# Ledger of designs, part 46: peptides against a protein of PDB entry 7UQJ

Target 1, 160 residues: chain A of PDB entry 7UQJ
Amino acid sequence: PELYQNFNITPPRGVLFHGPPGTGKTLMARALAASCSSDERKITFFMRKGADILSKWVGEAERQLRLLFEEAKKHQPSIIFFDEIDGLAPVRSSKQEQIHASIVSTLLALMDGMDNRGQVIVIGATNRPDAVDPALRRPGRFDREFYFPLPDVKARFKIL

## One batch from the design tools (peptide; made by RFdiffusion4, then SolubleMPNN)

Design b1_p11_1_s1 (from b1_p11_1, 5 letters changed)
Fold by OpenDDE base, seed 1:
Structure b1_p11_1_s1 (fold): chain B 160 residues (1-160), chain C 160 residues (1-160), chain D 160 residues (1-160), chain A 11 residues (1-11)
Amino acid sequence: as target 1 above (160 residues)
Amino acid sequence: as target 1 above (160 residues)
Amino acid sequence: as target 1 above (160 residues)
Amino acid sequence: AQEALEALAAA
């Protein structure tokens, strides 16, 4: 919040965290939510997995995405975190491609429909940024990207 | 072990760990297994994912659950850890609902069939406690719940 | 590199990391990639999940595996890390078994086809080494295995 | 883990 306010930068609607798995993308998304959460200003954190949107919500994924964005809007300030967002990428089976394309189209429409005045940030995490639909990476959607490098050896030996 | 013996509390058959993902539920379930494991008393730790029970065992999930509980009983003292146990929750497609309902019914029967004298603890982890079938949360099943809060900002900056 | 050169040991084509989940297999595979990466010699790290190879690439998993090995060969020195490689294990439904058997056969052929002169290491991580096809564990494939024990209680309390 | 890391880092 403060950093974006101080620089007169409109907070991005969507931030893409990319990098190898277990580089801390999910931990960082949560550290962000916690660091922006004070006693006076609690950030509500919503988390979904891309693979779960497809597998757990077969036939209702679009409705569940809409409800998620409505709930995030209701509980502002909010973060919607999509873990493994590349899991929404179409699989090359024709029937699955249609389902995936419909879900991705719904997500695009929801990101486009977010009011710039809303205090809802969307974070997508992926291990494969090139498997994320390029339409999601356009301005007004996931228009900022953060690479999570593999921690250096010296940083890892402190965690092991 | 010692804490439950000292308080004359029957160790719960099932413990539900709930809270946001990456709050350490899976790490805690393992820390418990390791902390209760001594040179004299090794705890056997069995881990399954709820989504894997459905996806990897299509048509045999019930049998695999039975075998898991039998193996855990054979290797007492044991912990059965179900990660993402909400992945066993029925999806609203009618054919999937029937499969999920049968798997959940089998898990309920296995938890009810555990002898109170057995040294088998079942830990379910979920990010969505409300997506877990309420029948699993009844006494004699997952009758204890532990909330895993998001680590405070100060705790996270030490891990990043 | 240096240890295998100094001992006149051909670096294994494949290393199987096995042990309970969150024992650091994925962290170790990455710590390896980073420790072997210097300013003069960058190691390229490719990561895939076994479950994603099946679920995200239905009908193209074999082609995606071939492309992954070709890309790893192009970006030598490289590590291909398969997380949850037991997720490639056949499910007992006949149609799924055929798909899984075909994917595993493709992986076997790719590992057999790796030139011993190539600087490509394959790391498979699993929580269930016995669920990995025994054919993958033969010489010239995943012929070295590392057990990741549960960290002692004292080690875990420092991370929680 | 350090020995395995050293053994594999030395690889």
Scores: peptide ipSAE 0.000, ipTM 0.249, DockQ to the pose 0.034; fails the geometry check
Fold by OpenDDE base, seed 4:
Structure b1_p11_1_s1 (fold): chain B 160 residues (1-160), chain C 160 residues (1-160), chain D 160 residues (1-160), chain A 11 residues (1-11)
Amino acid sequence: as target 1 above (160 residues)
Amino acid sequence: as target 1 above (160 residues)
Amino acid sequence: as target 1 above (160 residues)
Amino acid sequence: AQEALEALAAA
């Protein structure tokens, strides 16, 4: 959040952190939130686990997503981090199509409805980007993807 | 570096990097310092290992912490990176309660006393966030936590 | 990026992301670009693969680099991300000395010629920082290095 | 995450 405001860079509406389990996606999202929040401009970090939104709020997940985005908008600049977003928005072909379709649709609408003027960044972390609804991965949503490779593979990518 | 300036984001007083050993916390703190320092405004990066502050400065650790924060303040903008901060500020229930209590108290006071206008970021890296005194993890201190998962778990988190 | 602006830290002209393959360097550069772009100030993200610049533009790589930097300058604030920069600027002792020398020289000149006032960040990602020409790693160029350790090793580095 | 934070720090 703070990085985006300092650059006056239009925060991506959505950033998808994808890679094998344990590659640091959640960590990175938190690190981003932490690194971006300063004393002058605190980024409000909203963390939700995708599976928790689905499991804890059965039948209310859409409302909880709306409230989350409203809260994030109210507390701008904000990061909404969805850990395990593949658990929240599985591909439409997943066995729970009817329940997931509404949640995915709501998340899509919320991401589309985020005014590009809002200082709300949505970070989705997934171990399975191919299990995330492709509609979420389109421009104006999670249109930026960051691959967190396995350590053995990551060990070959040095961040300078 | 440039991301933070563009966001005019108030650097968090304290950011806790936590995760298993080898998840890149120290590296990230260095990367943050490196990425945040530009030719116009170099971030002064202060690295201290928590266990080294305790072990090398027995009975003077509090003074060394004060001097570190003063030096960081003098050389603003600055990052104070505590590698292995769980070694510096173990939970009060740790077997070395009396020695650690004063150091923790000093670190708490230094973090609390950092004027929100100060361009000093404190980064604490720990392999054991649960071994860090919960008082350090409160708002206005290390109130932002970044989990550095194991690569196998990190590989499941893609950074967008 | 945003951390640097918040710190009023002069964005490094060049940041070198180094670490084993699959450590998330490319991912991080994209995440940076994403995290630094806000609605008020979109960071223009230029991604080039180092090997692609060399292979696709044989004899024109220098011109393509110049055009890339001009385009990045025109679209400020911008990030130029060189994925696999070791493929673009191998150490001068590499077997393709004559072709690489001109490209390295051009990249050096472009990085040196970036006015410190320009909102253009150059991110180089490499799996082999030791395969990057040391001249690129000097102050005023890729003078900031971020090591992306293997996740098993990264898991030991907590980002504070 | 460290790489991304390093990259975020680098940016």
Scores: peptide ipSAE 0.000, ipTM 0.169, DockQ to the pose 0.049; fails the geometry check
Fold by OpenDDE base, seed 2:
Formats: sequence, structure tokens, C-alpha cells
Structure b1_p11_1_s1 (fold): chain B 160 residues (1-160), chain C 160 residues (1-160), chain D 160 residues (1-160), chain A 11 residues (1-11)
Amino acid sequence: as target 1 above (160 residues)
Amino acid sequence: as target 1 above (160 residues)
Amino acid sequence: as target 1 above (160 residues)
Amino acid sequence: AQEALEALAAA
């Protein structure tokens, strides 16, 4: 936040974390939320799973997304973390179009509707960036991407 | 791979990782993919969750499984990791038969259709091996099983 | 277990673990199961995800909960761990009432029906305790709550 | 882990 203000750079509205599962995407999103949270400036962290939003809220997913963004705006500065974002916004395919088109369009509209003055950062995590609708990866949405490589085998044996 | 070739042993097509959740099954599957991946021989790692495949692709799960195995074959040597495989292939029960029978039959056919010359390893992870269809645990499918015990309490306090 | 017997305190039937995701709730639940398991007294650990039970078993979730509690009772001493319990028992809202009311009522009845003599502990993990039906947080159910704070940023960078 | 690694590195 402060770094972007100091450089007069508009903070990215969306950051896409991509890479193999358990490469720490979810952990990093939370570490970032905690590192950006000071005693003076608490960052509110909202986490949602794409698949959980779809399965829990069939026919209400759009409303839940709107409410999430409204709540994030109310509690700014805030981070919205979408884990498994390919579950919310899969690539538009002819067969999935009816179920996901309105959710994807809602998420697009919510990301586009964020005023640059809003202190709401959206982090999407996916194992498959190519499974995320390309419309979400455009400038002003998830326009920054971070690859999370598999930790080296030596790093994994220390975690096991 | 090389060890099985050196011993003229057909590599297991499928390995079942079972044990309590977060015993490192998913982490191990990825550690294995990384350890078997050299600079000369990159292992392509495909990960899917059983429940996510069912929920995201109602009526297309079979096609998605076929595409996954085709993609794994195209990118061989490869590992297909099914997290929560009991979500894809639950034990056949009379009430779930209609929804899961075709998915289970498709997965069986895909595992049986893997040529011994194919460098595609399938790892299934489950918390409940007894909830996996016994047909998947037969020779030539998930014929090797690895139990992931809970790490000792001392090991856990180091991870926390 | 022994500590509660020594103090003549009825062990809590339910414990709610809450806090940001990946704060170790799932890991702690398993650490507790392992720490309470001795060579003489193996604790059986049952884990279920709230969303997975709903999505895998639409119309059978109630029966699966009953079977889970019956199996836990059969294998006592046991721990039932519900990960993402807000997925099983969301707060009663008018639109979700029809789908979740019977699951919530079933879980309530199962928690109430546990005899104090039964060695079945229920652990619910959630990222949002306020998204769990308040009826589950009453005495004799999830009457003990443990907050899992985000590990310090320094602790996270050691886990990554 | 080592046995699983050996069994899978063997694969």
C-alpha cells in the first residue's frame, strides 16, 4: 500500500497467485495480510474458496460475491483472498456457460467497480491459471501474477 | 521409474496414500514429483480433488477425467495426484450408483487403459481407504498403498 | 481424558477451533488425537469436511452424519473432526433454511444424544465462528472455543 | 517418506 502511494502507482486491484497446490499460496496470502497489518492499520482479511461459494450458494453465489465486496469495502483496508479461484471463475466453456457466466460476470463487474481510491486488494489463488477466465487476467483485475514454484525437495523434507 | 526398469518390474500404475488428513499425503505426492524431476527429466504433476471434479463438472466429470489422463500422457513422465479420491470414487452404494457409477467406471477404464510403457503414475490420497471403491484397489490400479501416520506430537509442535 | 476424570469434570462434547485458515486448526485436532492416543488407548480419529459432506451427499448428509457418529461410538475413544464446519452448519438464513435446516437439526440431535459416558469428542474447525449456527455453540455442544491466531509473520516465513 | 520415496523413485 504505502509503497504504491509513494511511487504514485495505482495499486493492483487483483493479484493472481498460481502454482502447484501447497506451494504456500494460501499461506502467503495470509502472511501478506499479516505483514501489511500494523497496530495502526489493521488489514481485514476475507478468505473464500471458489468451490465452496458455488456449492454452498447455488443460485446465491452472485449475491454472496456482492456482499463480500461490500463487506471488504466497509472494512478497508482489506484483502479478499479467493482460494481455488478457478472454482469460482472457470474459463468460459459452452457447457458451463449457464452456471458460471453470471458468477464470472458478477466478479468482473465487482473488480471493475472497485474505485482506485478503495483499499481493497483481491488475491486469487489457483493451481491452474489457464483454467481462470482470461477476462479476469486483464489490466485492472488480476493484472499481477505470482508463480509459486514447488519448494525444493530439501525444503519439503524439512516440512515433512 | 529407472529402478523399476532396472529390475524389469512394471511400475505400479497407482499408489494409494491413506491416513489422517494433513499427515503430508498431498505434500509427499508433490515431494515425489519434485524428487523424480531432474533437469533432464521434468515430471509433470497434475493435481485434482475428487470433490471438486464432481462439483465443478456435474455431467462432465468423465470427460474431465479422460482429458486429464490424455494430458498426463501427452506430458509424460507425469504424476496424476487425486486428493480426496474417495470424493471421485466412493464405494458403490445403491443410492449413489447413478451419479458415481459412470465416474468410477471411467476412472477404472483409464487406469486399466494405461499402457505399461506409459510414464504416468496415479497417486490417490484419501483419509479413508475403505471409502474408496475396492475395484480401484485391485492389481494394476491402486495396487500399492502407503499409510501416512500422524506425525508425533513433537513433530507437530515444530510444524505449528 | 484422564485430566477430566481426575477432576470429575464432564469432558466437553464439542470443541470449536476457530481462526484464520491454515493457522493449524486441522493440524492441532490431529495433534490432540495423537497425544491422547497411547499404546494402551488408541484414539480413533474421524475427519470430515463440511462442504464435502454436503456436496458428495446431497439428500444423504443427515444419514452420513448419523453413520459417522455411530462409527465413532463403535470405535470409542474417538475424535470426530469437522473441518470447515460452517459448511455443514451455516447460520440459519431464510434462503438456506430448506437445504441446511435438516442437517443442522441432525447434527444438533447427534451432539445432544451423546451420552456423557461416551468417549466421543467432536472438534469443529471454522474460519468464521459467527457463520456457525449459534445453536451449535450452546452448552453441551461446541461449548469450548479455541482461537487460532495467525502465526507471526516470522513464523510464517519459517513454514514457507 | 523415504520408503515411499524409494518405492516411487523406483517407479
Scores: peptide ipSAE 0.000, ipTM 0.232, DockQ to the pose 0.037; fails the geometry check

Design b1_p11_1_s1 (from b1_p11_1, 5 letters changed)
Fold by OpenDDE base, seed 5:
Structure b1_p11_1_s1 (fold): chain B 160 residues (1-160), chain C 160 residues (1-160), chain D 160 residues (1-160), chain A 11 residues (1-11)
Amino acid sequence: as target 1 above (160 residues)
Amino acid sequence: as target 1 above (160 residues)
Amino acid sequence: as target 1 above (160 residues)
Amino acid sequence: AQEALEALAAA
């Protein structure tokens, strides 16, 4: 927040962390939430998993997303972290595609509805950036992308 | 490998990384695989997800585990990383419990069958250590446990 | 602590993380400080930057190091993380070399003066391990070294 | 690395 205020930079509404599994996407998001939280100014960190949005919130996923964004706004400054956001992608069934389209549409609307003045950052993490709906990657949504690569194995042994 | 050799420490057959999601368990495991791999001595990193063992390997999970351990031994030094190893826990159905019990029994036998001279480390990652079968946490299996907590926000800011 | 106690291993007084910038040294140190801190057993994480020790603590750097180690001992279990420890290296001036030699001498004495039973770990991070004073890399100081390589892009894709 | 992890997790 303060960094963006000091630089007159509009804080990204959404940041996409992408890269192979176990490249520290979730750790980075938590580390960021930690680094931005002082004794005086705690950042509230909300975490959801894309697969849980579909599987655990059957029939209420849209409502749970709305509640999540409302709670994040209420507890600002806050970070909403969607782990495995590609897990919002339907398993290939027409019924699941419709449910997915509704959930994605709700997430799009919630990200668009975030006031630029809100101290809420949304972080999505995925192992498959191409499986993330392109609409989520547009300006005002997950418009900043950070690649989290496999730590190279080769470089590490020169030190042992 | 060499660190254990230099300290006359029997390499743990299994290491359990546990702690809240996004505390860097998978990153640490990959970082470890990376640190242990040189240009001359590559560590082969095998990754499986506990939920994938149950869902993708229906009827062949035991065979796939055997093949995984055989391949890891063939490509030693190697790390087998089980992400979300608590995802081996059955979805609460009697049929899934029997399948789970068979898979866990196979994993136990594979970990017990690892020769102490083997350059194969097994890393399990979980957000729920209490959901990991206690038999997996016994000596000669996941007998070393590492907690991966949430980076405490408070401790971080006193240092800036 | 517990792992060292369980294995009868003297905890390393110091661990050197080295490798190119942006390879996750600081992230790993924070992840480790995190991973060792439970709800019941919080690890206190102290962070200092090598350049800050020279530039911000002009004339009091030795005292600030002593206070840091005393505070770390008081709040054990604790981690002292020196980021960019190679930044303790003088800019090439005779006056800065003398000041540097005094600061390094103080750090050496503090690391040597740590009781082997103390639950204080010192982590140094550097992008230039060869710029770290060899005296800091001796047994009982930064006697364990870990490489943090650039993640090679090519090794990443064969695992997906 | 495991021993460092162990060292750091054991701290």
Scores: peptide ipSAE 0.000, ipTM 0.359, DockQ to the pose 0.089; fails the geometry check

Design b1_p11_1_s2 (from b1_p11_1, 6 letters changed)
Fold by OpenDDE base, seed 4:
Structure b1_p11_1_s2 (fold): chain B 160 residues (1-160), chain C 160 residues (1-160), chain D 160 residues (1-160), chain A 11 residues (1-11)
Amino acid sequence: as target 1 above (160 residues)
Amino acid sequence: as target 1 above (160 residues)
Amino acid sequence: as target 1 above (160 residues)
Amino acid sequence: AEEALRALEAA
């Protein structure tokens, strides 16, 4: 968020982090949240686990998502991080109950309703990007995807 | 560091990397070190493990920290990476021996004594950010925090 | 790629990601690939595993590398990600068979043959940067190195 | 991390 502002870059509405378990997706999300928080401009980091939203907020998950986005907007610049977003936003073709479809629909609407001027970035993290509803992976939502493979594979990238 | 210089951005004095084991914190620190090293401007990367500083340098840990910061200043632009900084800088309320308090105090002073013009970035990495002395997490120290979650959560973040 | 273009920054020819297993190196590579893909400018991401190139393409590995770089050039801006590049490009002093030396030589030539104007970034990921041929770690190749530590060490790095 | 992300996003 702050980086985007510091660069006059419109923060992406949504960024999908995907890769195997243990590869550092939620980590990157908070890393970004913290890197974007200057002394002058703290980025507020909201973390929710997709499975927790579904399990803890059955029947209220949509409301909790709305409240989360409202809170994030209120505390912008902010990052909303959804850990295991495949748990929140499963593929529509999955025989998952009507509840999942409603929650996904709410998340879609909330992402679409983020004004481009909103200093709210949504980061979704998943082990299974193909288990995330493709509608979330469209432009204006999680339009940016970062794969997080097993760490046996990652070493020294130099940013000039 | 170099990116901060390349962008004319003051490198943060301290960045805390926190998250579960195996989520890629030290990796990011060296990734940053390497990314910030241009062909024209190599960033020197100093790595210390918090537990090693405590265990290997009992009674000399404060001196070793001072020497580390001096060396980092001498070789700036540089990154000092503290792996498992919760091992070095435990919470003050922890019944940990007076030694820990002194080492933390030294680290605080060294971070505070980093002139904003210093091209030295300190990265602390921990599995337990709440086990890190809150004084280290204040502005002018580890004022930037990046959470490094389990990789089941990370995929495609797009920095515009 | 896109960020380098967006910042008018010459994309590094090569970035080495190194750190322990499970630290999120390949994750970052694809995260970057995706972050660099705008709606206007999709970055094509090519992933190869170093060990797979050696094992699956015995006698054809050099050709497969050439084809990979050709394909990446054709689909630029692109990222070529080599997972476990220490498996592909072992240290020359290792008593590894002549095959490894040839493959490394081909990779060196391909990296050297990337015109600075090429919107192709090569990311090599390894657990063992010292097991990667030093020739790959020279300027104009993997001249940028990012270390990916265990996730116990990563939290909030703030890019201003 | 964002710098590393930026470098590769720039790439």
Scores: peptide ipSAE 0.005, ipTM 0.184, DockQ to the pose 0.038; fails the geometry check
Fold by OpenDDE base, seed 2:
Structure b1_p11_1_s2 (fold): chain B 160 residues (1-160), chain C 160 residues (1-160), chain D 160 residues (1-160), chain A 11 residues (1-11)
Amino acid sequence: as target 1 above (160 residues)
Amino acid sequence: as target 1 above (160 residues)
Amino acid sequence: as target 1 above (160 residues)
Amino acid sequence: AEEALRALEAA
């Protein structure tokens, strides 16, 4: 935030973390939240799983998204981390249209409706960037993407 | 693959990783993919969660499995990793029969239909090997099983 | 267990692990199981995800919970670890009442019905303690809570 | 894990 404000650059509202599962996307999102939190500036970290929003809140997913964004706005500076965001906002395909279309439309509206001056960052994590609705990957939404490669064998033996 | 070819041994098509959750099954599957990948021989790693295939693709799970196996065949050598495979192919119980039975039947057919010369390895991970349909654990399918024990306290304090 | 028996203290039946996701809740629950297992005293570790019980077992969740507790009792000393327990027993809200209410009621009855002398510990993990039905957080149920803070940046860079 | 690794590297 501060770096972007100092340069008169609108901070990205959304960041897409993509890459193979267990490449540390969720881990990185929380490391970022922790690193950006100081004693002077506590960042509130909200996490939701895409599949959990759909499965736990059938017919309430839109409301839960609105509440999440409202709460994130109240607790700014904040990070909303959507894990497995392809489960929340899959590509609009003709057969799964109605329920997913409304949730995606709600998420789009919430991301568009954030004030440019708001200190709410949205991080989406997915293993399948191509399974995320392309509308979410447009400027002002998830306009930055970070690829999380598999750790090579050496890096992985260090994690084991 | 190469070792099995050199010895005229049909490589296992399927490997079942089982053990307590977070024992590193998913981690191991990706380490294997990374270790078997060289600059000369890139292994394509496909990962799916069993529950995600059912929940995200009601009525399309069979097609998604077919597409996954076709894509894995196109990108061979490849690993298909099913995380939580008990969610994809639970034991056939009388009350949940129809939808799960077709998905299991599709997975069985896909595993049986893989060419003996195909460089597609299927890894299933589960916390509940007994919850996986026994038909999947037969020769030519998940015919090798690896138990992932809990790291002992000492190993775990090193990971913490 | 032994420490509590030696002091005539009823061991807690339920422990709630809460904190940000990937703070090691699932990790800790398994370390506890491993640390409490000796060659002389093997602790059986059962793990279930809250969302998996609901999604995999529509209309059978109550029976699956009963079976889990019966199996845990047969294999005592045992730990039942519910990961994402807020998915299994969310707060009773008016719109999602019927199906969740019966599952929560079943879990409550199972926790209450455990003999004080039983060597079954129930660990619930959640990222959202406030999303767990308050009835589960009462004495004799999840009566002990452990907060898992985010590792600070330094601790996290050591895990990465 | 190393045995599984060796078995899969061999595969």
Scores: peptide ipSAE 0.006, ipTM 0.249, DockQ to the pose 0.037; fails the geometry check
Fold by OpenDDE base, seed 1:
Structure b1_p11_1_s2 (fold): chain B 160 residues (1-160), chain C 160 residues (1-160), chain D 160 residues (1-160), chain A 11 residues (1-11)
Amino acid sequence: as target 1 above (160 residues)
Amino acid sequence: as target 1 above (160 residues)
Amino acid sequence: as target 1 above (160 residues)
Amino acid sequence: AEEALRALEAA
């Protein structure tokens, strides 16, 4: 937030974290939530896994997405984190997209419907950015992308 | 173990780890297993994911749970760790519970059937404690709860 | 690579990482990829989760495996990392294997079909080595195994 | 893990 305020940049509605799995995407999304939380300003962190929304809520996944965005708006400032978002919004050319067309359509509409004045940030994490519907990567949706490289040798020796 | 012995507390049959995902619940469950393992006393660690039991063992999940508890009893001292236990034992008021009623019933019976003299600890991890069947949270089941808060700003800067 | 060159050992086609979940198998597979990457020689790291290949690509998982191995060959030197490989290639005596027999057969054929002169390493990670088809553990496939023990008490207190 | 890493890095 402060970084975007200082540069007079509108905070992105959506941020796509992509890179090899366990490069810290989920940990970073949480780190951001904690870093933005102070005693005076607690960030509410909503987390969903893409495949879990589809599997746990067969026939209600669209409603669950709507409820999630409404809940995030009620609990501003908030972060909605979608882990494995490629499981939620596969590329439209895929056979899997035909199964999930209503989910993708709902997510697109929800991201477009977010008020710019709202303090809701959406973070999508994926190991496969090319498996995410390109419509999600347009301005006003996941319009910022952060690559999570494999930690270099030096960074890893500190974690081991 | 030693902590419970020193306080004359019966070790819980079940411990529920709850909190935002990747707050270290799985890492802590493993930490406990390693901390309780010595050269003289190795802890056997069984890990299952709630959704994976339901998806991988359609029509046999009850039998797989029974086998898991029997195997854990044979390999005492042991820890059974259920990751994402809300996927295994959803709240009974949910539509999902109707699909998994036999699994929930089996897990309840297995936890009640554990001998108090056995060295088997069950750890359930969830991001959604309110999505876990309240029957699992009763005494003699998951009767201890540990909240895993989001790491504060200071804790995270050390992990990055 | 250099160790195998120095000892005149053919680098393994496949390495099985096994041990309790989050003992660092995924982190290690990535550490290897980064350690082997220099400015002059970048390693391409492909990562797939066993259960995700089966669930995301119903009826196309065999084709996706073939494409993955071809892509890894095109982007040499490369690592293919299968996380939770027990979800991809269960033991043939299991009822689950009957559902995935074509996947297991395809993976076996792809590993056997890898040219020894290729710079493609396959890493399988599992929490359950005994749940992996024994055919995958034969020479020319996952013929090296590395056990990931639970980190000792001292190692974990530094991570908490 | 470091030994396995060293063995695999050296490989």
Scores: peptide ipSAE 0.000, ipTM 0.261, DockQ to the pose 0.034; fails the geometry check

Design b1_p11_1_s2 (from b1_p11_1, 6 letters changed)
Fold by OpenDDE base, seed 3:
Structure b1_p11_1_s2 (fold): chain B 160 residues (1-160), chain C 160 residues (1-160), chain D 160 residues (1-160), chain A 11 residues (1-11)
Amino acid sequence: as target 1 above (160 residues)
Amino acid sequence: as target 1 above (160 residues)
Amino acid sequence: as target 1 above (160 residues)
Amino acid sequence: AEEALRALEAA
């Protein structure tokens, strides 16, 4: 929220962090939340895992997503970080259509329903951007994508 | 300390973490302290901020630095992490000479006074290595420098 | 492997990284793998997610764990990193006993079967060490625990 | 990640 306001750019509704596991996606999301938190303006950081929402909230995932977005709106400015968002919103496969379709549809609606004037940013992290439903990667949703390269093995070794 | 002993390399007296803000320098220092802490060998992690030492300890910064190094030596193995060390040890400018010169001189003396056999590592973090007094970047002080690149500059700038 | 060999300490069979999400646990595991990788001695880094092993390998999780440990042994020195190990080896609840008990039992047997002379380290990461089966936290398994504190919110802000 | 690696490599 604040970072984008500070840059006088419209905050994206969603940002997709993608790259190999352990490239610091989760860390970056937290760092962003902290960077945007000033003494005057604490950014509330909501973290969920895609797989946890699917597994813990079987049959209630949609409701939990709604509650999460409502809570984030209530605690503006806020960041909602979905770690492993490919677990929450996988590409629609013909064999698992109903459950995933409902969750994805709910997430789409929640992201679309965010007023562009709101100070809520959604960050999704994945190791597999191609495993995320393309509908989530459209404008007005996760419309910005950031690749987290492996720390250059050379950068690693050069620091050794 | 231990990691360098494990590599059969002389532990540097100081390591400079430098790179853009939010690249994880502070996190890394903490992660190092945690990774080096075993059940048998807890690394004591001392964290100070350059600006805080200057602002909170006006007229006592030198004494506080001495006490910090003594405490770190007492609690070996230890890491002293100076976040924003450029705030503590700025390049000597003609207008702020006396106070900064004294603090820098004290830090230099403390780093020089560390026995190479001691299990105390000093980590300095800065966004501006060129703003750190070059005397601190000499051999036997912050003699190893680690550049923390932005997670893909495109990723960060698109989040900004 | 090498880090502990360098410390002249018996490499633990397993290390548990625990702490709030996004504190860099996954990152640290990768960092350890690369720090231990020299030009002469590349550490092979195997990464698995607890939830992925449960979800992708339903009915084959035990076999996949065995194959993973065999492959790690074949590519010594190696690190096996289980991200979100609490998803793989949850505390045995009376209602989910059979599947989790089998996977946990397999992981226990694999860790116990590691010769202490082997150059295989297992790193488990969790946000909830108390959600990891206590049997995995016993000596000879994940017998070392490292707490990853939140990067101090102040530390984050000062990295900006 | 690189930093954690670097620091572990440095440590």
Scores: peptide ipSAE 0.000, ipTM 0.236, DockQ to the pose 0.071; fails the geometry check

